Peptides against a protein of PDB entry 4JHK. Designs and how they scored, part 104

Target 1, 212 residues: chain A of PDB entry 4JHK
Amino acid sequence: EDYKIQSFDLETQKLLKTALKDPGSVDLEKVSSVIVDQSLKDQVFSREAGRICYTIVQAEAKQTNGSVFRRNLLNRLQQEFKAREETRKRSTQEWVCLVSFICNIFDYLKVNNMPMVALVHPVYDCLFRLAQSDALKNEEEVDCLVLQLHRIGDQLEKMNVQLMDELFNLLRDGFLLQEDLSSMGRLLLLEILEFRAGGWKLSDTAQKYYYS

## One batch from the design tools (peptide; made by RFdiffusion4, then SolubleMPNN)

Design b2_p16_8_s3 (from b2_p16_8, 7 letters changed)
Fold by OpenDDE base, seed 3:
Structure b2_p16_8_s3 (fold): chain B 212 residues (1-212), chain A 16 residues (1-16)
Amino acid sequence: as target 1 above (212 residues)
Amino acid sequence: SMEEEQERLLELDSSA
């Protein structure tokens, strides 16, 4: 199995590969820190990070029936989540990486093939923050919002449809009423509105229109 | 607050 960890130095790559196969032989706190740190810098990696984390969790469970990695990971996530407003003020890029990472953990880190209930509200909170007017005017934040909804919107809705309805009310209002949206931002909001309305699916024609 | 509750939930899960 191939994991996209080329962005790390060779030593760290070795550490991660070892963690994936023999988690008991490495410092899992260090592993979790490395994964989170990189996920906060690289939004593309954050997607892979979810898969990596899931694999490590499964490997540790099988090897020792332990949960050291997951505990360390979630502790770090909690810290970053608490500081999310500070992160946003400091760096939009780090903020959207944080959101992406939390969403990807929600997507991959499942228990008995079910999403972690504890992550539902934190995910929604992040998405609601991206749906505020001060965020919608920033194309990078809109990109992040729409991307996450494409990836996990259907799953998240199943967990709480009321919050999803409220979120999309904000998106609709943003699309219709907010004046300082970029052209692309407005287009993306329209697309995601149609995406949900279509049962979290988009026609090939529409896909080409929005992303050509 | 809702935020505080979210933080508690993450903490609880991390302690499992």
Scores: peptide ipSAE 0.027, ipTM 0.649, DockQ to the pose 0.574
Fold by OpenDDE base, seed 1:
Structure b2_p16_8_s3 (fold): chain B 212 residues (1-212), chain A 16 residues (1-16)
Amino acid sequence: as target 1 above (212 residues)
Amino acid sequence: SMEEEQERLLELDSSA
């Protein structure tokens, strides 16, 4: 498989490629740090990061039955999650990258083909934060929220339908009651409400209406 | 299980 790591310098690319093939021969703490750092700067990379992380985890498990990479990754994720409000204050871009990253890890880093239960509440916490009034007025945050719900909403609902109902109550209230939403933000909220109501599926007609 | 190990390593406090 081809991994999109061209944004890194050649030395780092070599490190990542080696980690993917022979994880026992590299500093997996450094590898995890590099992946997380880049994911916090590039939302597009965060999707690839999830896939890369899964591959490294599987490679290490197969090679040594070890979990050094996963441990380091999860430790860093915990640190970033705990500091999420400071991150949001510092940079909206970094904040939405963090949310995107944690959601992509949830999506890709499966255990026995199932989502990590430990990530369910942290993911919901991030989405609930994006659903607050001070975040809904920011189109960048709304875009992130809606994107993640499109990506992993059905999986999250299966893990906890009550939290999903509560989240969508906030989104409905935002759509109906909040006055300082952008036109696009309001449109995106309506779309995601419809998306869930339709069983987490969007018709071609609806796709054209909301995203053309 | 691997899931249990991951949960032990990831002590995220959703209430914090």
Scores: peptide ipSAE 0.026, ipTM 0.663, DockQ to the pose 0.128
Fold by OpenDDE base, seed 5:
Structure b2_p16_8_s3 (fold): chain B 212 residues (1-212), chain A 16 residues (1-16)
Amino acid sequence: as target 1 above (212 residues)
Amino acid sequence: SMEEEQERLLELDSSA
């Protein structure tokens, strides 16, 4: 398979390619660190990172029945999650990259074709933080929130419908009551409210209205 | 299972 790793230097590209094919021959802690570091800088890469991570996990399991990569990856993720408020204060861009990365790991890193239960509440915690008034006024945070809900909202709801109801109550209140939303932010909130109401899909008419 | 091992290794704080 082809993976988008051109943003890395040649040495790191070689490391990643080797990890994908022969994970037992490389330092998997280093590999996980490189992937996480890049994902925290580039939100676009975070989705590719999820796919890469899944492939490495499967390759290691097949080769050695090991889980070194997964453990290191998730330990780093936990560290970043614990520091999420400090990250948000330091840089909105890094914060939304962190949320994107956590959500993409949830999406791609399946166990027996099922989401990791341990990631459900952390994902919701991030989305609830983005749904607070101080975050909804920032278009970059609203963009991130809406993007993640489009990607994994249906999966998250299946894991805990009560939390999803509570989250969307906040989004509805933000849309209706918050005065300092940007015009685009308000539009995105309306779209995501309709998206869920429509069974996590947009009609052709709605697609044209919001994204034509 | 791998998921059960994951749950034991992670101590994420959840407030949602």
Scores: peptide ipSAE 0.025, ipTM 0.665, DockQ to the pose 0.108
Fold by OpenDDE base, seed 2:
Structure b2_p16_8_s3 (fold): chain B 212 residues (1-212), chain A 16 residues (1-16)
Amino acid sequence: as target 1 above (212 residues)
Amino acid sequence: SMEEEQERLLELDSSA
């Protein structure tokens, strides 16, 4: 199986490849740090990072029945999550990358084929932050919000429907009441409202309408 | 809340 790690230097690529095949032979703390660091810079990589992380977790579990990588990964995520407001103030890009990464970890890093409960509230907290008025006026943040809801909204709702209802109340209010939304932002909010209303599914017709 | 749940999960992994 191929992983998209071309953005790393050759040494780091080798490290990651080794971690995927023989996690016991590498510093898994370093591996986790490298993955998180890159995910905070590249939102596209965040999706792949989730898959990579899952593979490493599985490989380590199989090889040593260990969880060193996952522990280090989650610890780093916790640190970044705690500092999320500072990150947002410093860089919108890094902020949306952080959200994207946390959401992708939620999506891929499952235990017994179930999402980790520990990530539910952090994910919602991030999405709620993106749903605030100051974030909704920023198209980059709206893009992130809508993208994550497309990816994991159905799973999140299953974990806590009340929080999802509250989140979508904010999105509806933003759509209807907020004056400084971009045209695209407003369109995206409408689309995601429709998406959930349709059971987290988008018809071909709707897809063409919103994204063509 | 998050820390508690995270630690709980980590502890479960360590015991398994």
Scores: peptide ipSAE 0.025, ipTM 0.662, DockQ to the pose 0.356; fails the geometry check

## One batch from the design tools (peptide; made by RFdiffusion4, then SolubleMPNN)

Design b2_p17_3_s2 (from b2_p17_3, 6 letters changed)
Fold by OpenDDE base, seed 1:
Structure b2_p17_3_s2 (fold): chain B 212 residues (1-212), chain A 17 residues (1-17)
Amino acid sequence: as target 1 above (212 residues)
Amino acid sequence: MDEELEKLIEEDIKKFE
């Protein structure tokens, strides 16, 4: 498989490639740190990071029956999650990267082909924060919110439909009542409301309307 | 919530192994 790791220096690229093929021969704590650090800087990379992480986890399990990489990864994720409000205060960009990263980890790192229960509430907490009025007025945060719901909304709902209902109540209220939404933000909220109402699917006509 | 996360992560790790 090909992985998009050209943003790293050559030494780090080699480290990551080795981790993918022979995880027992590298410092997996360092590997996890590198992946998390880059994911917090580049939202686009965070999606690729999830796939990379999954591959490394599987490779280590097969090679040594170990879980050193996943343990370090999740520990770092927990640390970043705990500091999420400070991160948001410091940088909206870093904040949406964090949300993207945790959602992508949720999407790719499954236990027995099921989402990790430990990540359900943290993911919802992030999405609820994005659904607050002070966040909905920021298009960057709305973009992140809607993107994640498109990617993992159906999975999250299966884990806790009550939280999803509460989340979408906030989104509906934001769409209808909040005055300082951007035009694109309002459009995206409407789209995601219809997306869920349609069983997390968009009709061809609706997709053309919103994404022509 | 944050304190519970550590415990839940460890439990999920055990299930994965």
Scores: peptide ipSAE 0.025, ipTM 0.620, DockQ to the pose 0.858
Fold by OpenDDE base, seed 3:
Structure b2_p17_3_s2 (fold): chain B 212 residues (1-212), chain A 17 residues (1-17)
Amino acid sequence: as target 1 above (212 residues)
Amino acid sequence: MDEELEKLIEEDIKKFE
């Protein structure tokens, strides 16, 4: 399988490739740190990070029946989640990258083909934060919110439909009542409201926008 | 909630193993 890791320098690319094939031969704590650090800087990489992480987890499990990588990854994720408000204050870009990363880990890091239950509430907490009035006025945060809901909304709803209903109540209120939304932000909120109402089914236009 | 995450992560790590 081909992994998109061109954003890393050549030495780090070698490290990641080795981790994917022979995780026991590398420092898995370092690997996890590198992946998290880059995911906090590059939202495009966040999706690929999920795939890479899952592959390394599987490779380590098969090689040594170990979980060193997963443990380090989730510990670092927990640390970043705890500091999310400070991250948001410091950099909107880093904040939306953090949300994207958490959502993509939720999407890819499955256990017996099931989402990690531990990530359900953290993901919802991030999405609820993006749905607050002070975040909805920022187009970058709205972009992130809508993108994640397109990618994992159906899975999240299956885990907790009540929280999803509450989230979309906030989004509907934002769309209808908040005056300082950008034109694009308002358009995106309308689209995601329609997306869920349609059973989480993408239109051709929406599919091109979010997945091309 | 932050404390809950810590506990849940540890539980899921154990389940994952």
Scores: peptide ipSAE 0.032, ipTM 0.664, DockQ to the pose 0.693; fails the geometry check
Fold by OpenDDE base, seed 2:
Structure b2_p17_3_s2 (fold): chain B 212 residues (1-212), chain A 17 residues (1-17)
Amino acid sequence: as target 1 above (212 residues)
Amino acid sequence: MDEELEKLIEEDIKKFE
């Protein structure tokens, strides 16, 4: 299986490939940090990162019955999550990358075929932050919010429907009441409201767009 | 949530190990 790691230098690519096949032979803390660092810079990679992380977790579990990679990954994720407001203040781009990364980890890093419960509230916290008025006026943040809800909204709702209801109350209010939304932002909010109302189901074309 | 995340993560890790 091929992984989209061309953005890394050759040495790092080798490191990642080795981690995927023989995790016991590499510094898994370093591997986790590299993945997180790149995910914070490249929103597209954050999707691939989820898949990579899951593979490494499975490989380590099978090889050594260990969880060093997952532990380091989640610890780093926690650190970035705690600093999310400072990240947002510093760079909207890094902030949306962080949200994307957290959501993609939630999506891919399943244990016993279930999402990690520990990630549910952090994901919601990020999405709620994106649903605040000061974020909804920024199209980049709206794009991120809607994209993540398309990707993991159905799964996230299954984990906590009450929080999802609260989140969508904010989105509805934003759509209806907020004056400084961009035209595209308003369209995106409407679309996501309808998307959930329709049972979180995409057309085949839309599915490819969000999951390609 | 920030204060509880570490504990929750560790508990989740323990639960699924």
Scores: peptide ipSAE 0.024, ipTM 0.623, DockQ to the pose 0.699
Fold by OpenDDE base, seed 4:
Parts: C-alpha cells; sequence; structure tokens
Structure b2_p17_3_s2 (fold): chain B 212 residues (1-212), chain A 17 residues (1-17)
C-alpha cells in the first residue's frame, strides 16, 4: 500500500509513514496538524489525506485502543469550519481546499462503513455556501461544488434527502436564473443536475462530454 | 449548528469507541 505524500519534505514524510504503522511512537496532534495544513493548500492532496487519516485512525485503535488522532483531527476541522467565511474572504483557493478536505474526511473516515453523523450538516453547510449566488459566479467554487457532489452526493442524500432537495433547488435556480455564470459554470451545473437525476450516475460518454 | 458541533463530534466519537 502506497500513500502519495511527495509534497512533504523528507522529515515530514518519515513522520507520516511512522504514524501510519506505529502511531504510538509519534505526536499524533502534530501529525493531524500537518495533514490539515497541507490539505488546506493542496486540493489534490485532500483526497489522499482522507485515506491517510482513516489508516492512522485504524492503526491507533489497534495499537493502543486510542482515538487521539481522530479527536485532534476533528477538532482542527471544526476550527477551520467555523472560520470558513473568513477563509473564503482571504483566499478562494484555501476555501475550496477546506471544503474538499471536509468532504473527503466525510467520505473516508467511516466506522462500519457509515459516515460520522456529526459531519453531515457541516458538509451540507459548505455545499450550500458554494451554491449561493456570490459563489456560483466563481468558476473555482463551482468546480469544487460539482466535484464534491460527484464524490459524496449519493451518501449525503441518504443521510438527509430534504437538504439535498433544497441544495439542488438552488443549483437549478442558479443554472436558469443567474446571469453572471461562466459558460463552464453553467455546463457544470447542468451536468450535476443530470447526474443526480440519473441516480448519481452518468455514462462515461456523458462524463467525457461535460469535462472535455 | 456551529455552537453544537463540538458536542456532536464528541458524542459521535463516543459511539465509535
Amino acid sequence: as target 1 above (212 residues)
Amino acid sequence: MDEELEKLIEEDIKKFE
């Protein structure tokens, strides 16, 4: 099993590798902080971060029956979530990284193949924020919104179909009524509307069309 | 919801332990 951690310096890579195999021998608070920090500036890493976090959680549980890493991770996540509006104001890039990270933690950090219930509403809150008019005009935010819905939309709907309906009402209205959407933004919104309508599935041909 | 997030997280963690 290989983990994509090349973006870190060698010392940090060693720290992460040790945490994955022998979590009791490292400062798990530091490890969680490092992972969150990197996830907030690298959206590609955020997906890998979810997998890494899950592995560390499992390793710690087996080794010490502890949950120090998970607790620190979620506490940091909560802090970043609470500050999300300030983050968005400061940097769109950091904001979409934050959303991506939260969604990936939701996706990977499961127990008995079930998501943490506490993360459901925070995830929806992030997606609803991306669905507001001031966010839909920014293609970077639309990209993030659509990407997350592709990844975890079906899971979120199972947790709360009413919120999903409300979210997609906003997306439909944005697609139809908002004038300052980019051409790509409109295309992405249409695609995700069709994606859900098709049971959270699209053919490979359709997928290539919308993202070609 | 933000004010209750910490409590909800802790409760959820307990369920998983």
Scores: peptide ipSAE 0.028, ipTM 0.655, DockQ to the pose 0.672

Design b2_p17_3_s3 (from b2_p17_3, 8 letters changed)
Fold by OpenDDE base, seed 1:
Structure b2_p17_3_s3 (fold): chain B 212 residues (1-212), chain A 17 residues (1-17)
Amino acid sequence: as target 1 above (212 residues)
Amino acid sequence: SMEELEQKIEEDIKAFE
């Protein structure tokens, strides 16, 4: 199977490929660290990272019945989550990458094809943070919020519809009441409101209208 | 085997929370 890891140097690519096939032969703590570090820099990779992580977890389980990688991954993720406000202050780009990565882990790192319950609240916490007025005025954060809701909104709602209702109340209020939204930000909020109202799907005509 | 993995995941989840 092909994984998008061309952004790494050759040595690191080799490390990742080995982890995917023979996880017992590499330092899985180092592997997890490399994946998280890169995911904090590259939103495109953060999507792929979820798939890579799931594959490594499966490979290690089958090879040694171990869970070293997942443990290290989740521990690092927890650390980054706890420091999310500091990360946001330091770099909006790193912050949205962090949110993207957490959401992608939620999407891919499933148990019996079901989302990890433990990640539900952390994901919602990130999305609620993006839904605050100081974040909604930043297009980069709005882009991230809307993107994640497009990707995992339906799954999140199934896990906790009350939190989703509360989140979208904030988004509706932002759309209607916040004065310092950019034109694009306002458009994206409207789109995502419509997206959920339509059962987490968008017609072709609406898709063209909002994203053409 | 998969069931065992799920049990380990639950343990890790507890640690994460």
Scores: peptide ipSAE 0.032, ipTM 0.700, DockQ to the pose 0.082
Fold by OpenDDE base, seed 3:
Structure b2_p17_3_s3 (fold): chain B 212 residues (1-212), chain A 17 residues (1-17)
Amino acid sequence: as target 1 above (212 residues)
Amino acid sequence: SMEELEQKIEEDIKAFE
């Protein structure tokens, strides 16, 4: 397995690798903090962080039947989520990384192969924030929104179709009515509208049209 | 152990809410 942790320094990489294999030998609170901190800085890592977290959770459960890592992870995530508006004001990049991280936690940390119900509303809250007019005018936020919907949109819809309908109403209105969208932003909104309409899938031809 | 993990997850999720 490739956990894509090359963005960390060598010492931190060693810490993470040890946590994956022998979680009882490391400070799992520190590990969780490192993962969250890096997820707020690195788009690539924020995408993969959920998978790494799941592996550490499973390793700790098997080794000590503990949940120290997950508890610390979720507590920190909750803190960051509550402060999301301040994060957005401070740094759009950190904000979209936070959204990506939350979405990946939703995608990978499942209970009995089911998404965590408690994360459904937080994820939708993030996506709805990205769908507001002040966010849709920013290409970085549109990129994030569309990317997450490509990754977990089908799962989210299964959890709450009403919220998904409301979200896509905002996206359609943004596409049609908002004047300060970039050309790429408008194109991405159209693509994701078609993606959902097609059952959360897109032909290769259509994909090349929008992304090439 | 998997069942125990799921129970702990639910407890942690409640704390997250």
Scores: peptide ipSAE 0.036, ipTM 0.711, DockQ to the pose 0.082; fails the geometry check
Fold by OpenDDE base, seed 2:
Structure b2_p17_3_s3 (fold): chain B 212 residues (1-212), chain A 17 residues (1-17)
Amino acid sequence: as target 1 above (212 residues)
Amino acid sequence: SMEELEQKIEEDIKAFE
C-alpha cells in the first residue's frame, strides 16, 4: 500500500515508512507528533493521516502487542482538542484541519471494528462549534462541517442520535434564519440537511444539483 | 494476548476521555 507522505522531508518520510513496517524500531511518540503537526497544517493530509495512524496502530499491536503510538496520538489529540478555541482564534485553517483530523481518526481508528467511543463527544463538540452562528458565516468552516458530516455523519448518528438531532437543529436554524451566510454556505447547509434526510445518501438529482 | 491488548485499548481510551 502507498501512503501519501510526500509533503514531509525525506528523513521524516523514512521515519513514517519505518513506523508503518517496523514500529518497534522508531520513536513512536515522535511519529505521532509529526503526524499531528502535519495534519494541523494540511487538511488533505489529515484524511490520509487517519489511515496511516490505523496502520501503525495495527502494526505495533501485531509486532509487540504494544500501544505506545496510539497512546501518544490520543494524548496529543486531546491536547489539541482542549486548545481548540485558541487554535480557532489564531487560524481558521488550523482549526478546520484539527476538526478534519479528529474526524478522520474517528473514521479510521477503529476498535474491534467499531468507532472509538472516546472520540464521539469530541467530534460532536467540534461539529457543534462549527454550527454556531459565528462559524457558519465563514465558508471555510461550513465547508469543513459539511465535509465531515458527509464522511462520518452516518457513523456518528449511530453512536448518538440525540446529539445529531441537536446538531441538525442548529444547521436548520442557520440555513433558515442566519442572514450573513454566503450563498455557497447556505447551499451547502441545504444539501447536508437533505443528505441526512435521505439516510445519509444523495439522490441522483441532488448529486447533479449540488456537485455538478 | 488479545485480552492484554483490549486492556491497553481501554486504558488509552480512558486516558483520552
Scores: peptide ipSAE 0.031, ipTM 0.683, DockQ to the pose 0.083
Fold by OpenDDE base, seed 5:
Structure b2_p17_3_s3 (fold): chain B 212 residues (1-212), chain A 17 residues (1-17)
Amino acid sequence: as target 1 above (212 residues)
Amino acid sequence: SMEELEQKIEEDIKAFE
């Protein structure tokens, strides 16, 4: 498989490539740190990062029956999650990258082909934060919220439908009652409300209506 | 063993919680 790691320097690219093929020969703590750091800066990479992480986890399990990489990754993720309010205050961009990353890890880093239960509440906590009035007025945060719900909303609902109902009550109220939403933000909220109502599916025609 | 791997996964999950 080809992995999108061109944004790293050559030394780091070599490190990542080696981790993917021979994880036992590299410092997996360093590898996890590099991946997390880049994911907090580049939201596009965070999607690829999920796939990379899954591959490294599987490679290490097969090679040494180890879990060093996953342990370091989850520990770092927990640290960033705990500091999420400080991150949001410092940089909206870093905050939405953090949310994107944790959601992508939820999506890709599965155990026995199932989502990690430990990530369910942290993911919902992030999405609920994005659904607050002070966040809904920021289009960048709305973009992130809607994107994640498109990617993993159906999986999250299966894990806890009550929390999803509560989340969408907030989104409905935001759509109807929030006065300082951008035009695009309001449109995105309407779209995601309809997306869930349609069973987390959207026709090609509807997609063009909202995103063209 | 696979059982040992499953135990390690469980430990990692608990560490995150």
Scores: peptide ipSAE 0.032, ipTM 0.684, DockQ to the pose 0.082

Design b2_p17_4_s1 (from b2_p17_4, 6 letters changed)
Fold by OpenDDE base, seed 4:
Structure b2_p17_4_s1 (fold): chain B 212 residues (1-212), chain A 17 residues (1-17)
Amino acid sequence: as target 1 above (212 residues)
Amino acid sequence: SEDEELEELIEQDLAAF
């Protein structure tokens, strides 16, 4: 199975490949750190990172019945989550990467084909933060919010429909009432409102209308 | 099952979130 890890140097690529196949032979704390660090720099990588993390977790469990990688991964994630407001103040880019990473871990790191319950509220907390007025005025944050809702909105709603309703009330109010939204931001909010209203589905025509 | 045990461990790891 191929993984998109070209953004890493050759030594790190080898480390990751070994972790995927023989996790007991590598420093899994280092592996987790490398993945988190890169995910905080590259939002696109976060999607692949989720898949990689899941594979390593499964491989370690199978090989050694261990959970070193997962423990280190989740501990680091918790640390970053707790510091999310400071991260946002320092760098919008790092903040949206953090949100993307948490959402992708939620999406890929499943047990019994179900999302981790413990991640539900942290994910919602991130999305609610992106739905605040000071975030909605930033197109980069709106892009992140809408992207994550496209990816995992249906799953999140199944976990807690009340929180999803509250979130979308904020998005509706932002769309209707907030004056300093960009034209694209407003368009994206409208699209995601329609996306949920349509059962988390949009036609190809609608997709093209909003994103082409 | 192995999956159930893993879920318990994961939930424990994330309990402080």
Scores: peptide ipSAE 0.035, ipTM 0.675, DockQ to the pose 0.128
Fold by OpenDDE base, seed 5:
Structure b2_p17_4_s1 (fold): chain B 212 residues (1-212), chain A 17 residues (1-17)
Amino acid sequence: as target 1 above (212 residues)
Amino acid sequence: SEDEELEELIEQDLAAF
């Protein structure tokens, strides 16, 4: 199986490849740090990072029955989550990367094909923050919010439909009542409202209309 | 099972969230 790690230098690529095949032979704390650091800079990589993390977790469990990588990964995630308001204040780009990374870990780091219950509220907390008025006026934050809901909204709703209803009440109010939305932001909110109303499905025609 | 044990450990690791 191939993983998209070309953005790293050759030494780091070797480290990651070794972690995927023989996790017991590398410093798994360093591996987790490298993955998190890059995910906080590159939203595209954060998607791949979820898949990489899952594979390393499985490999370590099978090889040594250990969980060193997972512990380091989740501890780092917790630290970043706790500091999320400071991150948002410092850099919108880093903030949306953080949200994307947490959502991708939720999406990929599954056991028995089930999402981790412990991540449900943290994910919702991030999405609710993106749904506040001060965030909805920023197109980059709206892009992130809508992207995550497209990816994991159906899974999140299954975990807690009440929170999803509350979230979408905020999005509806933002769409209808908030005056300082960008034109694209308003279109994206409308699209995601329709997406959920359609059972988390969008026709090919509608997809082309909103994302051409 | 091993998967169930891993799931429990993962949930414990995330308890502080």
Scores: peptide ipSAE 0.033, ipTM 0.695, DockQ to the pose 0.104
Fold by OpenDDE base, seed 2:
Structure b2_p17_4_s1 (fold): chain B 212 residues (1-212), chain A 17 residues (1-17)
Amino acid sequence: as target 1 above (212 residues)
Amino acid sequence: SEDEELEELIEQDLAAF
């Protein structure tokens, strides 16, 4: 498999590659820290990070029946999640990276092809935060919200339809009632509302309207 | 099953979320 880790220095790349193949030979705490740190800085990488994490988890399980990497990863994720409001205040970019990372972990780090139930509420909590009025006025946060819902919305709904309904009530209200949305933000909210209404799929006409 | 055991461990790791 080809993993997009070119953003790291060569030494770190080697570390990650080794972790993917022979996790027992590296410091998996360090590996997890590196992945989380980079994911908090690079939203694009956070997508790849989910896949990498899943691979390492599987590799360690197969090699040693261990869970050191997963434990460290999830512990760090939990710490970052708990500090999410502080992160948001400090940097919108870091905040959306955090949300993206959590969502990507949810998307990729599955057990028996099932999402981790323990991540459902944390993911929703992040999305609900993005759906608040003070966040909806920020296009970067709206971008993140809509992107994650495109990626994992259908999965999340299957896990808890009630929370999804509540979330989309906020999005609908934001779309209809909030005056300080950007034009693009409003467009994105409309698109995601229609996306869910269409069974988490875009029609040909919708695709042309929003992306052509 | 092994998968169930893993899920339980994961849930334990995330208990504070």
Scores: peptide ipSAE 0.037, ipTM 0.687, DockQ to the pose 0.131
Fold by OpenDDE base, seed 3:
Structure b2_p17_4_s1 (fold): chain B 212 residues (1-212), chain A 17 residues (1-17)
Amino acid sequence: as target 1 above (212 residues)
Amino acid sequence: SEDEELEELIEQDLAAF
């Protein structure tokens, strides 16, 4: 399976590949730092970083029964999450990358094929922040919100349907009542409302209409 | 199991969220 790490320089790519195969031979603190830093800069990588992280976690556990990578990864993630409002004010791009990364970790960093319960509220907190009026007016934030809901919405709903209902109430109100939405933002909100209403599935017609 | 231990450790690491 290919890991989408093309955004890194060749030296860093080699470091990551080595970490995936032989985590004991590399500085796992450095590896975790590199992954988080790049995830905050590149949304494409941020979206795939969870799979890489999961693989490294499993490889380290199997090789040394260690958890150095995971500990460093999650500690850094916690720091970034705590500073999310500051990040949002500084850079919308970094903010949406952070959300994407947290959602991707939720999606991929599973144990026994189950999501980490501890990530449920942090993920919802991010999505609720994106669903506030000051965020919905920004198309980049709406793009992020809708994308994450497409990826993990069904899983999140299974974890807490009440929070999902509350979230979608905000999205519905935004779609219907908020005046300063972009045309595309409004379209995306409508699509995601329909997506959930359809059991987290899209018709072929809807797919072409909204995303072609 | 190893997976269960990992889950517990992850949950502990995420307690600050």
Scores: peptide ipSAE 0.035, ipTM 0.668, DockQ to the pose 0.106

